# Ledger of designs, part 78: peptides against a protein of PDB entry 1IK9

Target 1, 211 residues: chain A of PDB entry 1IK9
Amino acid sequence: MERKISRIHLVSEPSITHFLQVSWEKTLESGFVITLTDGHSAWTGTVSESEISQEADDMAMEKGKYVGELRKALLSGAGPADVYTFNFSKESCYFFFEKNLKDVSFRLGSFNLEKVENPAEVIRELICYCLDTIAENQAKNEHLQKENERLLRDWNDVQGRFEKCVSAKEALETDLYKRFILVLNEKKTKIRSLHNKLLNAAQEREKDIKQ
Target 2, 207 residues: chain A of PDB entry 1IK9 as posed
Amino acid sequence: MERKISRIHLVSEPSITHFLQVSWEKTLESGFVITLTDGHSAWTGTVSESEISQEADDMAMEKGKYVGELRKALLSADVYTFNFSKESAYFFFEKNLKDVSFRLGSFNLEKVENPAEVIRELIAYALDTIAENQAKNEHLQKENERLLRDWNDVQGRFEKAVSAKEALETDLYKRFILVLNEKKTKIRSLHNKLLNAAQEREKDIKQ
Target 3, 195 residues: chain B of PDB entry 1IK9 as posed
Amino acid sequence: MERKISRIHLVSEPSITHFLQVSWEKTLESGFVITLTDGHSAWTGTVSESEISQEADDMAMEKGKYVGELRKALLSVYTFNFSKESAYFFFEKNLKDVSFRLGSFNLEKVENPAEVIRELIAYALDTIAENQAKNEHLQKENERLLRDWNDVQGRFEKAVSAKEALETDLYKRFILVLNEKKTKIRSLHNKLLNA

## One batch from the design tools (peptide; aimed at target 1 R179 L182)

Design b2_p27_3_s3 (made by RFdiffusion4, then SolubleMPNN; its pose is not in this set)
Fold by OpenDDE base, seed 3:
Structure b2_p27_3_s3 (fold): chain B 211 residues (1-211), chain C 211 residues (1-211), chain A 27 residues (1-27)
Amino acid sequence: as target 1 above (211 residues)
Amino acid sequence: as target 1 above (211 residues)
Amino acid sequence: SEEEKEKKLKEEIKKLEEEFEELEKKF
């Protein structure tokens, strides 16, 4: 089961924050349980898959679009405040909500709720869920923080090795060239010396032929 | 102001989860506001810095240790369940808590609370805080996730550059040595050829003298 | 002629010096 709690304002009580809990199995389309509370009283209703389908048909809306609007209205909480209007009568336990567009408002859905006999239990369970969610999110944050610190260390280590590799490549190239130049210069000197000896030998032979 | 909400069990109502909210400025030592609720009623008390000091003195405990115990008792929530015992009388509004050690239990602190006239407002504010904390923690989690994904990409990029640098260093070394060996062998061949020409010239001159 | 041999040897030496200078520029 998934659930979402959102703050809502009722048209009948605009100064009193209410909490809307929606609970569902996998998809909101399969139906949901809605719970409304003001922190003193609680009201609950169950909305079936068939009721969702019927509300979509009555609205002449494609079911997937309708469920998309339900998700925005009931699960988003702090969307732009003025898009969805919530109405609830404590006397009739009738809950309905409207989508407000520029020049057009339309009723998006309506539910009969029942007053919970023990609202304190519903409120306690709601607070327990909030506290559990906080603890789970804190544990995830601590895990991600530790992983972030690990990744940063690993990045710094590879970066430092990369910089050393670049420097070592440049140093290797420079050293190899210097060594090669030295050896080549020795061989050049030897070749020049041998050529001079050949020239001298040729000149001596030409002198010996001329007597 | 900082605050922490914890689940507690009262000795008087062990089957009913209560919530203990503690609110303080910077340090718990400077005093705090304690709020207790069962989801229907709420009770509040203020504990001053002087009261904390007096309770530490009455216990013959060093103040820093005492504040450390207060922090564990009042802020930890789900410590090992049996270490702290909470007592509250709804009639007298007297709240006290004990630390349970192996063979010794001692009263850690006691507070007079006052029944809140509008418990629904306290409960609504408490739920609002929980929802705000969830939203803040979710935003931090999403930020850390995006940063981890960035760091992972940056690590992969540097790793790939490092591997290319290593391969390029090895290739450079191998290529430079091969080129040098080729040039060196050519110069060795030329030196050998010049030596042979000198030997032949000397032998021809020796023939001409005998001739 | 011996003069042609000497000239050829001087040209071979000059070519070797040029090859050496080109090799020095590559290192």
Scores: peptide ipSAE 0.024, ipTM 0.801, DockQ to the pose 0.070
OpenDDE base, seeds 1, 2, 4, 5: peptide ipSAE 0.019, 0.016, 0.016, 0.017; ipTM 0.803, 0.801, 0.801, 0.802; seed 5 fails the geometry check

Design b2_p27_3_s4 (made by RFdiffusion4, then SolubleMPNN; its pose is not in this set)
Fold by OpenDDE base, seed 3:
Structure b2_p27_3_s4 (fold): chain B 211 residues (1-211), chain C 211 residues (1-211), chain A 27 residues (1-27)
Amino acid sequence: as target 1 above (211 residues)
Amino acid sequence: as target 1 above (211 residues)
Amino acid sequence: EEEEKKEKEKKEIEELEKEFEELEKKF
């Protein structure tokens, strides 16, 4: 079961924050339970899949689009304030909500609610759900924070290894070239020395032939 | 102002979850406001810094230790269930709490509360605080999640650069050694050739002298 | 013939010295 609680303002009592709880199984389209409370009284109604389909048909709206509008109206917390208007009569227990467009408002849906006999139980359960959600979200935050700290440490470790690898590559290149030049110069000196010995030997032979 | 809401069970009504809200400025030691509710009625009291000091003295407990126990009793949500016992009389509005140890229970503190005239306002504000806390924690969770995804991408990028650097270092070493060996072998061959030419010239000169 | 042989040996030495200088410029 999924649940969402939202603050709403009723047209009849705009100064008193009300809470709209919606609970459903997997998808809002399959039906839902709504609970309205002012912190003293509570009212609950069940909306079936057939009622959702009928309201969509009565609106001449495609069902998926209608459910999308229901989700925005009933599950969006502080959406932009004035897009949805909520109406409730405590006398008739009739709840209806309208979508306000630039040039047109239209009734999006209506539900008959029943007054809860023990509103304190509903309010206690609602507060319990809020506290549980806070605790779960806090635990998730602490987990994500620890994971961030881990990832940052791991990043710094790899970055430090990378910088050492770059420096070690440059040092290796420089050292190998220096060693190569030294050995090459020794061999060049030896080659020049041997050529000079050959030239001297040839000059001595030319002197010995000339006697 | 800091706030914490906890579920508590009263000895008088153990089947009915109550909520204990504590609000304070920076430190609990400077005093706090407590609110108790059952979802229908609410009771509020203010505890001053002087009262906290007096309760610590009456208990013959060091103030810092006493405030530490107050923090555990009043601000720890579902601590291990049976360590703190809460008592409240709706008639006298007397609230007291005890710490249960293995062989001794002792009264940790007591407060006079006043019945709130409009409990619905207190309950609505409490629910609003819970919903705001949920929204803030959700926003923090989404931020931490995005930061985790960023750090993971950055880690993978540096790791890939590091692996390329390692491979490039090994390739450089191998290539430089191969080139070095090639050039060295050419110079060794030239040195050997020049030595052989010198030996041959010496042998020819020895023949010409014998001839 | 002996002068051509000396001139060939001198050219081989000069070519080797150039190869050495080119190798020195590459390192």
Scores: peptide ipSAE 0.020, ipTM 0.808, DockQ to the pose 0.069
OpenDDE base, seeds 1, 2, 4, 5: peptide ipSAE 0.017, 0.019, 0.016, 0.019; ipTM 0.811, 0.809, 0.810, 0.810; seed 1 fails the geometry check

Design b2_p27_4 (made by RFdiffusion4)
Pose (drawn by RFdiffusion4):
Structure b2_p27_4 (pose): chain A 207 residues (1-76, 81-211), chain B 195 residues (1-76, 83-201), chain P 27 residues (1-27)
Amino acid sequence: as target 2 above (207 residues)
Amino acid sequence: as target 3 above (195 residues)
Amino acid sequence: EEELEEAIAEFNEEYEEILEKQEEEEE
């Protein structure tokens, strides 16, 4: 059981703002209840599933395509106009295309005996919605703060692992260099002794 | 300018639900407007900064402690009474085995209730709209942080596993370069023996 | 500090020269 409460402007009353409440079960296609209120009175109407299928036929439209139009118009490039007569309780709305507009929907609403009850329920639904949302935003705020920390934690764990690696790498190399260079000292020494021995032979060949 | 709309029950009409709307600027301490509505009529009252502090005196409470009680009672066990004939509104606090009048307001019947009711409904719809948008923004950030975390965690796994492969990998190379030095030393020594 | 970096560079160079020589003997 879902609903949407939207504000709308009627052509015959651009001064005051009205409210449209549409409620259904699962899908609009199966039918819906529509209520119009100016904050004092309320007018209500119902549209059955069969009435929707028929209206789509009379409009030469694919049924789902027609329900899509109803969703964009009633549940808030597509321009829609709304008219209401308090004298007749007739409510209709048209889609305004280029130079060509057409009747998209018409409802004979009935003035409600208990407007206050309807208005109170509507406000109550809105307040419940505001409440459910806040709880959700709070749950997400906490999850947000938890992740901001869980990242900072691991980020530090990362920097430490890298820093530890660099310290270990330079430490190993330092030992290596010492050993390697000690050998190089021996090589140079041996190499030079050899040279010396070559120069001594060379001197016996020459004298 | 902030506001809070609470659903309440009056002692003289537990059947019907009323709505209490409280509005202010910065803090209740500087005064506020309170509106009571049953969806048909509406009653309003203004409470000045001067009246509030005045009340804080009659009670001998710090203006802060007193405003605190109002916040708990008016912005949502608290009991509410209203007489449509007198327009007098008062509320009490109920503790274990005692109750006491906590405050009152002389409200006045509003001339155009529909206007007030329409503005109240409009506010609620805007609030729903803004809250739904924030739920989206925070939902995405929750996603970005989830991804960013997996990234770094992966970097950490890779980094730690590297530090553990380092001693073994570098020591092999050191053996290789070292073995080359030794060979040279042996060959030199052997040459020297030649001579 | 510079002498240590040069000695690490020389170590890596000698390591590559040894691998190239071994590759040539295998070929």

Design b2_p27_4_s1 (made by RFdiffusion4, then SolubleMPNN; from b2_p27_4, 13 letters changed)
Fold by OpenDDE base, seed 3:
Structure b2_p27_4_s1 (fold): chain B 211 residues (1-211), chain C 211 residues (1-211), chain A 27 residues (1-27)
Amino acid sequence: as target 1 above (211 residues)
Amino acid sequence: as target 1 above (211 residues)
Amino acid sequence: MEEFEKQKKEFEKELEEIKKKKEEEEK
């Protein structure tokens, strides 16, 4: 079961924050339970998959689009955009909500709710859910923070190894070239010495032939 | 102002979850406000720094240790260890809590509470605080998740560069040595050839003298 | 591979001989 609690403002009582809890199984399209509370009283209703389909048909709206609008209205806490207006009569227990567009307001849906006999129990359960959600999110935050710290350490370690590898490559190249030049120069000197000895031997032989 | 809400069980009503809200400025030692609710009624009291000091003195406990115990009792939701017992009389509005040790139970503190005239407002504010905390923690979680993904990408990038650097170092060493050996072998061959020419010239000169 | 390592060792040996000869000439 999934659950979302949102703050809403009722047109009848705009100064009193209400809470709209929606609970559903996997998808909102399959139906949901709504609970409205003002922190003293609570009202609950069940909306079936068939009711959702009927409301979509009555609106001449494609079901997937309608469910998308329901999700925005009922699960998206009233974002600062007053796009959705909520109405509730405590006397009739009739809940309806409208989408306000620039030039058109239309009723998106309506539900009959029942007054909860023990609102305190519903409110306690709602607070329990909030506290559990806070605890779970805190544990997740602590885990993610520890992972971030681990990843940062691992990054620094690899970065340090990489920098050492770059420096070691440059040092290796320089050292190898220095060593090579040393050996090569000695061999060049030996070659020059041997050529000079050959030239001297040839000059002596030419003198011996000329007596 | 800091705030913590915890679930507690009252000895008088162990089947009904109560909520203990504690609010304070920077440190619990400087005093705090407590609010108790059952989701229908609420009771609030203010505890001053002087009262905390007096309770510590009456307990013959060092103030820092006492505040540490208050923090565990009042801010640590009743962990599964029934180490703290909470008592409240709705009639007298007297709230007291005990620490249960293996061989000794002792009263840790007591507060006079006042019944809130509008409990719904306190409950609504409490739920609002929970919802705000959930939203803040969710935003933090999303941020930490994005940072984790960034750090993981950065780690993979550096790791890949490091591996390429290692391979490039080995390849450089091998290539340089191969080139050096090639040049040295050519110089060695030239030296050998020049030595052989010198030996042949010496042998021919020795024949010409014998001849 | 073996021939390369052999040639590398021979190069290192020649380098060491060159170093020794220079150290003897500088005494």
Scores: peptide ipSAE 0.096, ipTM 0.824, DockQ to the pose 0.873
OpenDDE base, seeds 1, 2, 4, 5: peptide ipSAE 0.063, 0.090, 0.088, 0.091; ipTM 0.822, 0.823, 0.823, 0.824; seeds 1, 5 fail the geometry check

Design b2_p27_4_s2 (made by RFdiffusion4, then SolubleMPNN; from b2_p27_4, 14 letters changed)
Fold by OpenDDE base, seed 3:
Structure b2_p27_4_s2 (fold): chain B 211 residues (1-211), chain C 211 residues (1-211), chain A 27 residues (1-27)
Amino acid sequence: as target 1 above (211 residues)
Amino acid sequence: as target 1 above (211 residues)
Amino acid sequence: SEKFEKEKKEFEEELEEIEKKKEEELK
């Protein structure tokens, strides 16, 4: 079961924050349980999949689009735009909500609620859910923080190894070239010496032929 | 102002979850506001810094240790051990809590509470705080998740560069050695050739002298 | 040092000449 709690304002009681809890199985399309509370009284209603389908048909709206509007209205809470208006009569227990689009408002849905006999139990369960959700999210935050710290350490370690590898590559190249130049210069000196000896031997032979 | 809400069980009503809200400025030692609710009624009391000091003195406990026990009792909620027992009389509005250590229990503190006239407002504010805390923690989770994904990408990028640097270092060493061996071998061949020419020239001169 | 860079360049030029001679002998 999935659950969402949001703050809403009722047209009849704009100064009193109400809480709208919606509970559903997997998808909102399969139906849901709606609970309204003002922190003193609570009202509950069940909306079936068939009722959702009927409301979509009555609105001449495609079901997937209608469920998308239900999701925005009932689960998003106070989005920054007064796009959804909520109405509730405590006397009739009739809940309805409208979508406001510029100069056009239309009823998006309506539900008959029932007054809960023990509102304190519903409110306690709602607070318990909030506290459990806080604890779960805190544990997740602590886990993600520890993972971040681990990844940062691992990054610093690899970065340090990389910088050492770059420096070692440059040092290797320089050292190898220096060593090879020394050996090469020694061989060049030997070649020059041998050429001079050959030239001298040729000049001596040319002198011996000329007597 | 800091705030913590926890679930507690009262000795008088063990089947009904109560909520204990504690609000304080910077440190619990400076005093706090305690709010108790069962989801229908609420009770509030204010505890001053002087009262905390007096309770510590009355217990013959070091103040820092006493505040540490208050923090555990009032802010930890239901820790897994029934180390703290909570008592409340709705009639007298007297709240007290005990620390249970093996066979020894002692009163840790006591507070006079006042019944709130509008408990619904206190409950609504408490639920609002829970919902705000959930939203803040969710935003923090999303931020930490994005940071984790960034750090993981950055780690993979550096790791890939490091592996390329290692391979490039090994390839450089191998290539330089191959090139240098080629040059040195050519110089060695030239030296051998020049030595042979010198030997031949000497042998020819020795023939001409015998001639 | 300028001397090292000069010696490096002279080495690279000798290497290229050697590689070129080997390619001509293999043809």
Scores: peptide ipSAE 0.115, ipTM 0.823, DockQ to the pose 0.766
OpenDDE base, seeds 1, 2, 4, 5: peptide ipSAE 0.051, 0.070, 0.068, 0.063; ipTM 0.818, 0.819, 0.818, 0.818; seeds 1, 2, 4 fail the geometry check

Design b2_p27_4_s3 (made by RFdiffusion4, then SolubleMPNN; from b2_p27_4, 17 letters changed)
Fold by OpenDDE base, seed 2:
Structure b2_p27_4_s3 (fold): chain B 211 residues (1-211), chain C 211 residues (1-211), chain A 27 residues (1-27)
Amino acid sequence: as target 1 above (211 residues)
Amino acid sequence: as target 1 above (211 residues)
Amino acid sequence: DEEFKKEVEEFEKELKEIEEKKKKLKE
């Protein structure tokens, strides 16, 4: 089961933060359970897949798009743009919400809720879920932090080896060239010396032929 | 202000999860506010620095060690070893907790609480804090995840460059040696050729002199 | 000896080509 708790403000009670819990299996399209609480009372409703399909049809909206709007409305809470307005009558237990666009507001969905007999249990469970989520996210954060520190060390180690490799390549190339230039110069000198000896020998032979 | 909410079980109501909020400024040693709730009622107490100092003295415990025990008891909740036992009388509003060791149990602290007139407000604020903490931790997780992915890419890039550098170093060394061996062999052949020409010229001169 | 002079020039040219290839390997 997936669950999301969001803060919402009701048009009838704008000074009192309400909490909207939505619980579902795999997808909201298959239906969901909503729970509304003000920290004293709680109300619950179950929305079926058939009700979602009917609401989508009544709105002449493609079902996937409609479920996408439900997800934004019910799981994101009142977004920063107050795009969604939530209404609840405690007298009728009727919950409905509207999408507000620049020039058009329309009812997106409506649900009959039932007052929970033991709201304290629902509230305790909701707090437990929040605390479990905090603990789980904290453990993930600690793991990711340690992994980041490891990856950073590993990066620094490879970077240092890379820089040493570049420097060693340049040093090796320079050393090899220096050594070979010395040897080549020695051979060049020897060739020149032998050429001079040949020239001298040829000149001496030309002198010996000329008596 | 720092805050921690924990689940606790009271000896008097072991079937009902209670929530213990502790709020403090910088350190618990300076005093703290505790809030206990069962999801219906709430109770609050303020503990001063002087009360903490007095409790440490009464226990003949070093203050830093005592505050360390308070931190474990009040911020960690009932640890997996049930090392801490929590007691609360709704009638007297007296809260006390004990540390249970293998052979010794002792009272670690006691506080008078006051029943909150509007428990729903305290519960709503507690849920708001939990939801804010979840959102903040989620944002940290998303950031750390992206940073991990970045560091992993950067590591792979440097590792690939390092491997290329190693291979290029070996290839360079091999290429340089091959080229220089070829040139040296050519010069060695030329030296041998010139030596042979000198030997022949000397032999011809010796023939001409004998002639 | 023109042939020896030519051989020295060719050797100097080969050295220069090796140095130019060296320069390209550093880029």
Scores: peptide ipSAE 0.017, ipTM 0.802, DockQ to the pose 0.062
OpenDDE base, seeds 1, 3, 4, 5: peptide ipSAE 0.016, 0.017, 0.014, 0.014; ipTM 0.803, 0.798, 0.801, 0.802; seeds 1, 3 fail the geometry check

Design b2_p27_4_s4 (made by RFdiffusion4, then SolubleMPNN; from b2_p27_4, 15 letters changed)
Fold by OpenDDE base, seed 2:
Structure b2_p27_4_s4 (fold): chain B 211 residues (1-211), chain C 211 residues (1-211), chain A 27 residues (1-27)
Amino acid sequence: as target 1 above (211 residues)
Amino acid sequence: as target 1 above (211 residues)
Amino acid sequence: DEEFKRQVEEFEKELKEIEEKKKEELE
């Protein structure tokens, strides 16, 4: 089961932060349980897949798009732009929410909720879920931090080896060229010496022919 | 201000999870505010630096060690080994906790708490803090995950460059040696040719002298 | 001829020593 808790403000009680819990299996489309609390009272309702389908049809909205709007409204809270307005009557236990756009506002959905007999239990469970989520996220963060520190060390080690390899390549090339030039110059000197010996021998022969 | 919320079980009500909130400035040693809730009622007390010092003295414990035990008891909950036992009387509003070791149990500290007039406000604020902490931890987690993915890419890039550098070093050395051998062989052939010309010239001269 | 042969042999030896040192640095 997936769960999301969000802060919402009710039009009827804007000074009191309410908490909206939504619980669902795999997809919100298959239905969900909604719980509202003010920290003293709690109200719960179940929304079926058929009710979601009916609301989508009544709105003449594609079901996937409608479920996408439900997800934004119910799982994200009012959002930073107050795009969603939440209403709840404690007397009728009727919960409804509207989407507010520039030129149009419309009711996105409505639910009948039932007052919970033991709100303290619902509140305790909600706090437990929050604390469990914090602990899990802390453990993930500590793991990711350690992995990042490991990867950074490994990167520095490879970078240092790479820089050494580049320098070693350049040094090797330079050394090999220097050694080659030395040997080549020796061979050039020997060729010149042999050429001079040939010239001298030819000159001596020309002298010997001329007697 | 720093804050920690933990789950605790009271000896008097072991079936009902309680929540212990501790709030402090910089260090727990300078005092703290403690809040206990069962999701319906809440109780709060303030513990001063002087009270902490007095309890450490009364226990004949070094203050730093005592504060270390307070931190373990109050910020970590009961812990997995039930090392800390929490007691609360709703009638007297007296909260005390014990440390349980193999051979000895002792009272670590005690506080007088006052019943909160509006527990719903305390509970709402506690849930808000949990939700804010979740949001902050999620944002940190997403950031660390993105950094991890970046570092892994950067590592793979440098590793690939390093491997190419190693291969290029080996290829360069092999190519240079091959080129050098070719040029040396050309020079060797030229030297041999010049030597043969010298030998022939010497033989011709020896023939001309005998002639 | 002999001196050139010697210089080539010395160069071939130097080449071989560089190859051996390279093997030792790669091990």
Scores: peptide ipSAE 0.011, ipTM 0.800, DockQ to the pose 0.064
OpenDDE base, seeds 1, 3, 4, 5: peptide ipSAE 0.006, 0.006, 0.000, 0.007; ipTM 0.799, 0.797, 0.800, 0.799; seeds 1, 3, 5 fail the geometry check

Design b2_p27_5 (made by RFdiffusion4; failed a check: the pose's geometry)
Pose (drawn by RFdiffusion4):
Structure b2_p27_5 (pose): chain A 207 residues (1-76, 81-211), chain B 195 residues (1-76, 83-201), chain P 27 residues (1-27)
Amino acid sequence: as target 2 above (207 residues)
Amino acid sequence: as target 3 above (195 residues)
Amino acid sequence: AAEQAEYEAAVAEFEAEYEAILAEQAE
């Protein structure tokens, strides 16, 4: 059981703001209850599933396509107008296309005997919604703060692992360089002794 | 300007639910407006910064401690009473085995309740809208952080596994370069022996 | 600063001799 409460403007009363409450079960297609309130009185009507299928036929529209129009218009490039007569309790709305508009929906609402009960329930539903949301935003705030920390933690763990690798790398190389360079000293020494022995023979060949 | 709308029950009508709307600027300490509604009528009252502190004196409580009790009672065990004839509103605190009057307000019946009720409903719908948007923004940040974390964690796995492959990999190369030096040394030595 | 430069020059020489060994082995 779902519902949507939207504010709307009636052409015959652009001054005051009204509220539209639409409630259904699962889908709009199966039928819905619509309630209009000005904060004092309330008018209610029902639309059965069969009435929706019939209205879609009378409008030359694919049923799901028609329900889609109802969703955009009632559950809040698509321009819609709303009219209501307190004298007749007739409620209709049209979709305004280019130079051509058409009746999209019509409801004969009935004035409610207990407006206050209806208004109180509506406000109560809204307050419950505000409440459920806050609890959710709090749950997400905490999850947010947990992740901000879990990242900073592992980020530090990362920098440490990298810094440890660099310290170890330079440490290994330093040892290597020492050993390698000791050998080089021997090579240079041997190499030069050899040269010396070549220059000695060369001197015996020459004298 | 901030406000809180609470659902309450009056002692003289546990059947019907009323709504208490409290509004203020910065802190309740600087005064506030309280409105009571049953969805048909509405009663309002203004409580000045002057009256609040005055009440803090009659009780001998620090203006802070006193405002604290109001926050708990009015912004949501607290009991509420209202007489539609007198428009007098008072509420009490109930502890184990005792209760006491905590405060009261002389409210006045509002001339255009529908206007008040409409504004209250409008506020709730806006609040629902803003809260749903924030739930989205925080939902995405929760996603970004989840992804960012996996990234770094992966970097950490890769980095640690590198530090552990370093000694073995570098030592092999050192053996290679070192073996070359030795060979040269042997060959030189052998040449020297020739001569 | 001179000891660091000598260090980097000894690492470069080490890399070069390593690559020259790999080239000879590949022949």

Design b2_p27_5_s1 (made by RFdiffusion4, then SolubleMPNN; from b2_p27_5, 18 letters changed; failed a check: the pose's geometry)
Amino acid sequence: DEEKKKFEEEKKEFEKELEEIKKKEEE

Design b2_p27_5_s2 (made by RFdiffusion4, then SolubleMPNN; from b2_p27_5, 20 letters changed; failed a check: the pose's geometry)
Amino acid sequence: SEKEKEFEEQKKEFEEELKKIEEKKKL

Design b2_p27_5_s3 (made by RFdiffusion4, then SolubleMPNN; from b2_p27_5, 20 letters changed; failed a check: the pose's geometry)
Amino acid sequence: SSEEKKFQEELEEFEKELKEIEEKEKE

Design b2_p27_5_s4 (made by RFdiffusion4, then SolubleMPNN; from b2_p27_5, 19 letters changed; failed a check: the pose's geometry)
Amino acid sequence: MKEEEEFKRQIEEFEKELKEIEEKKKE

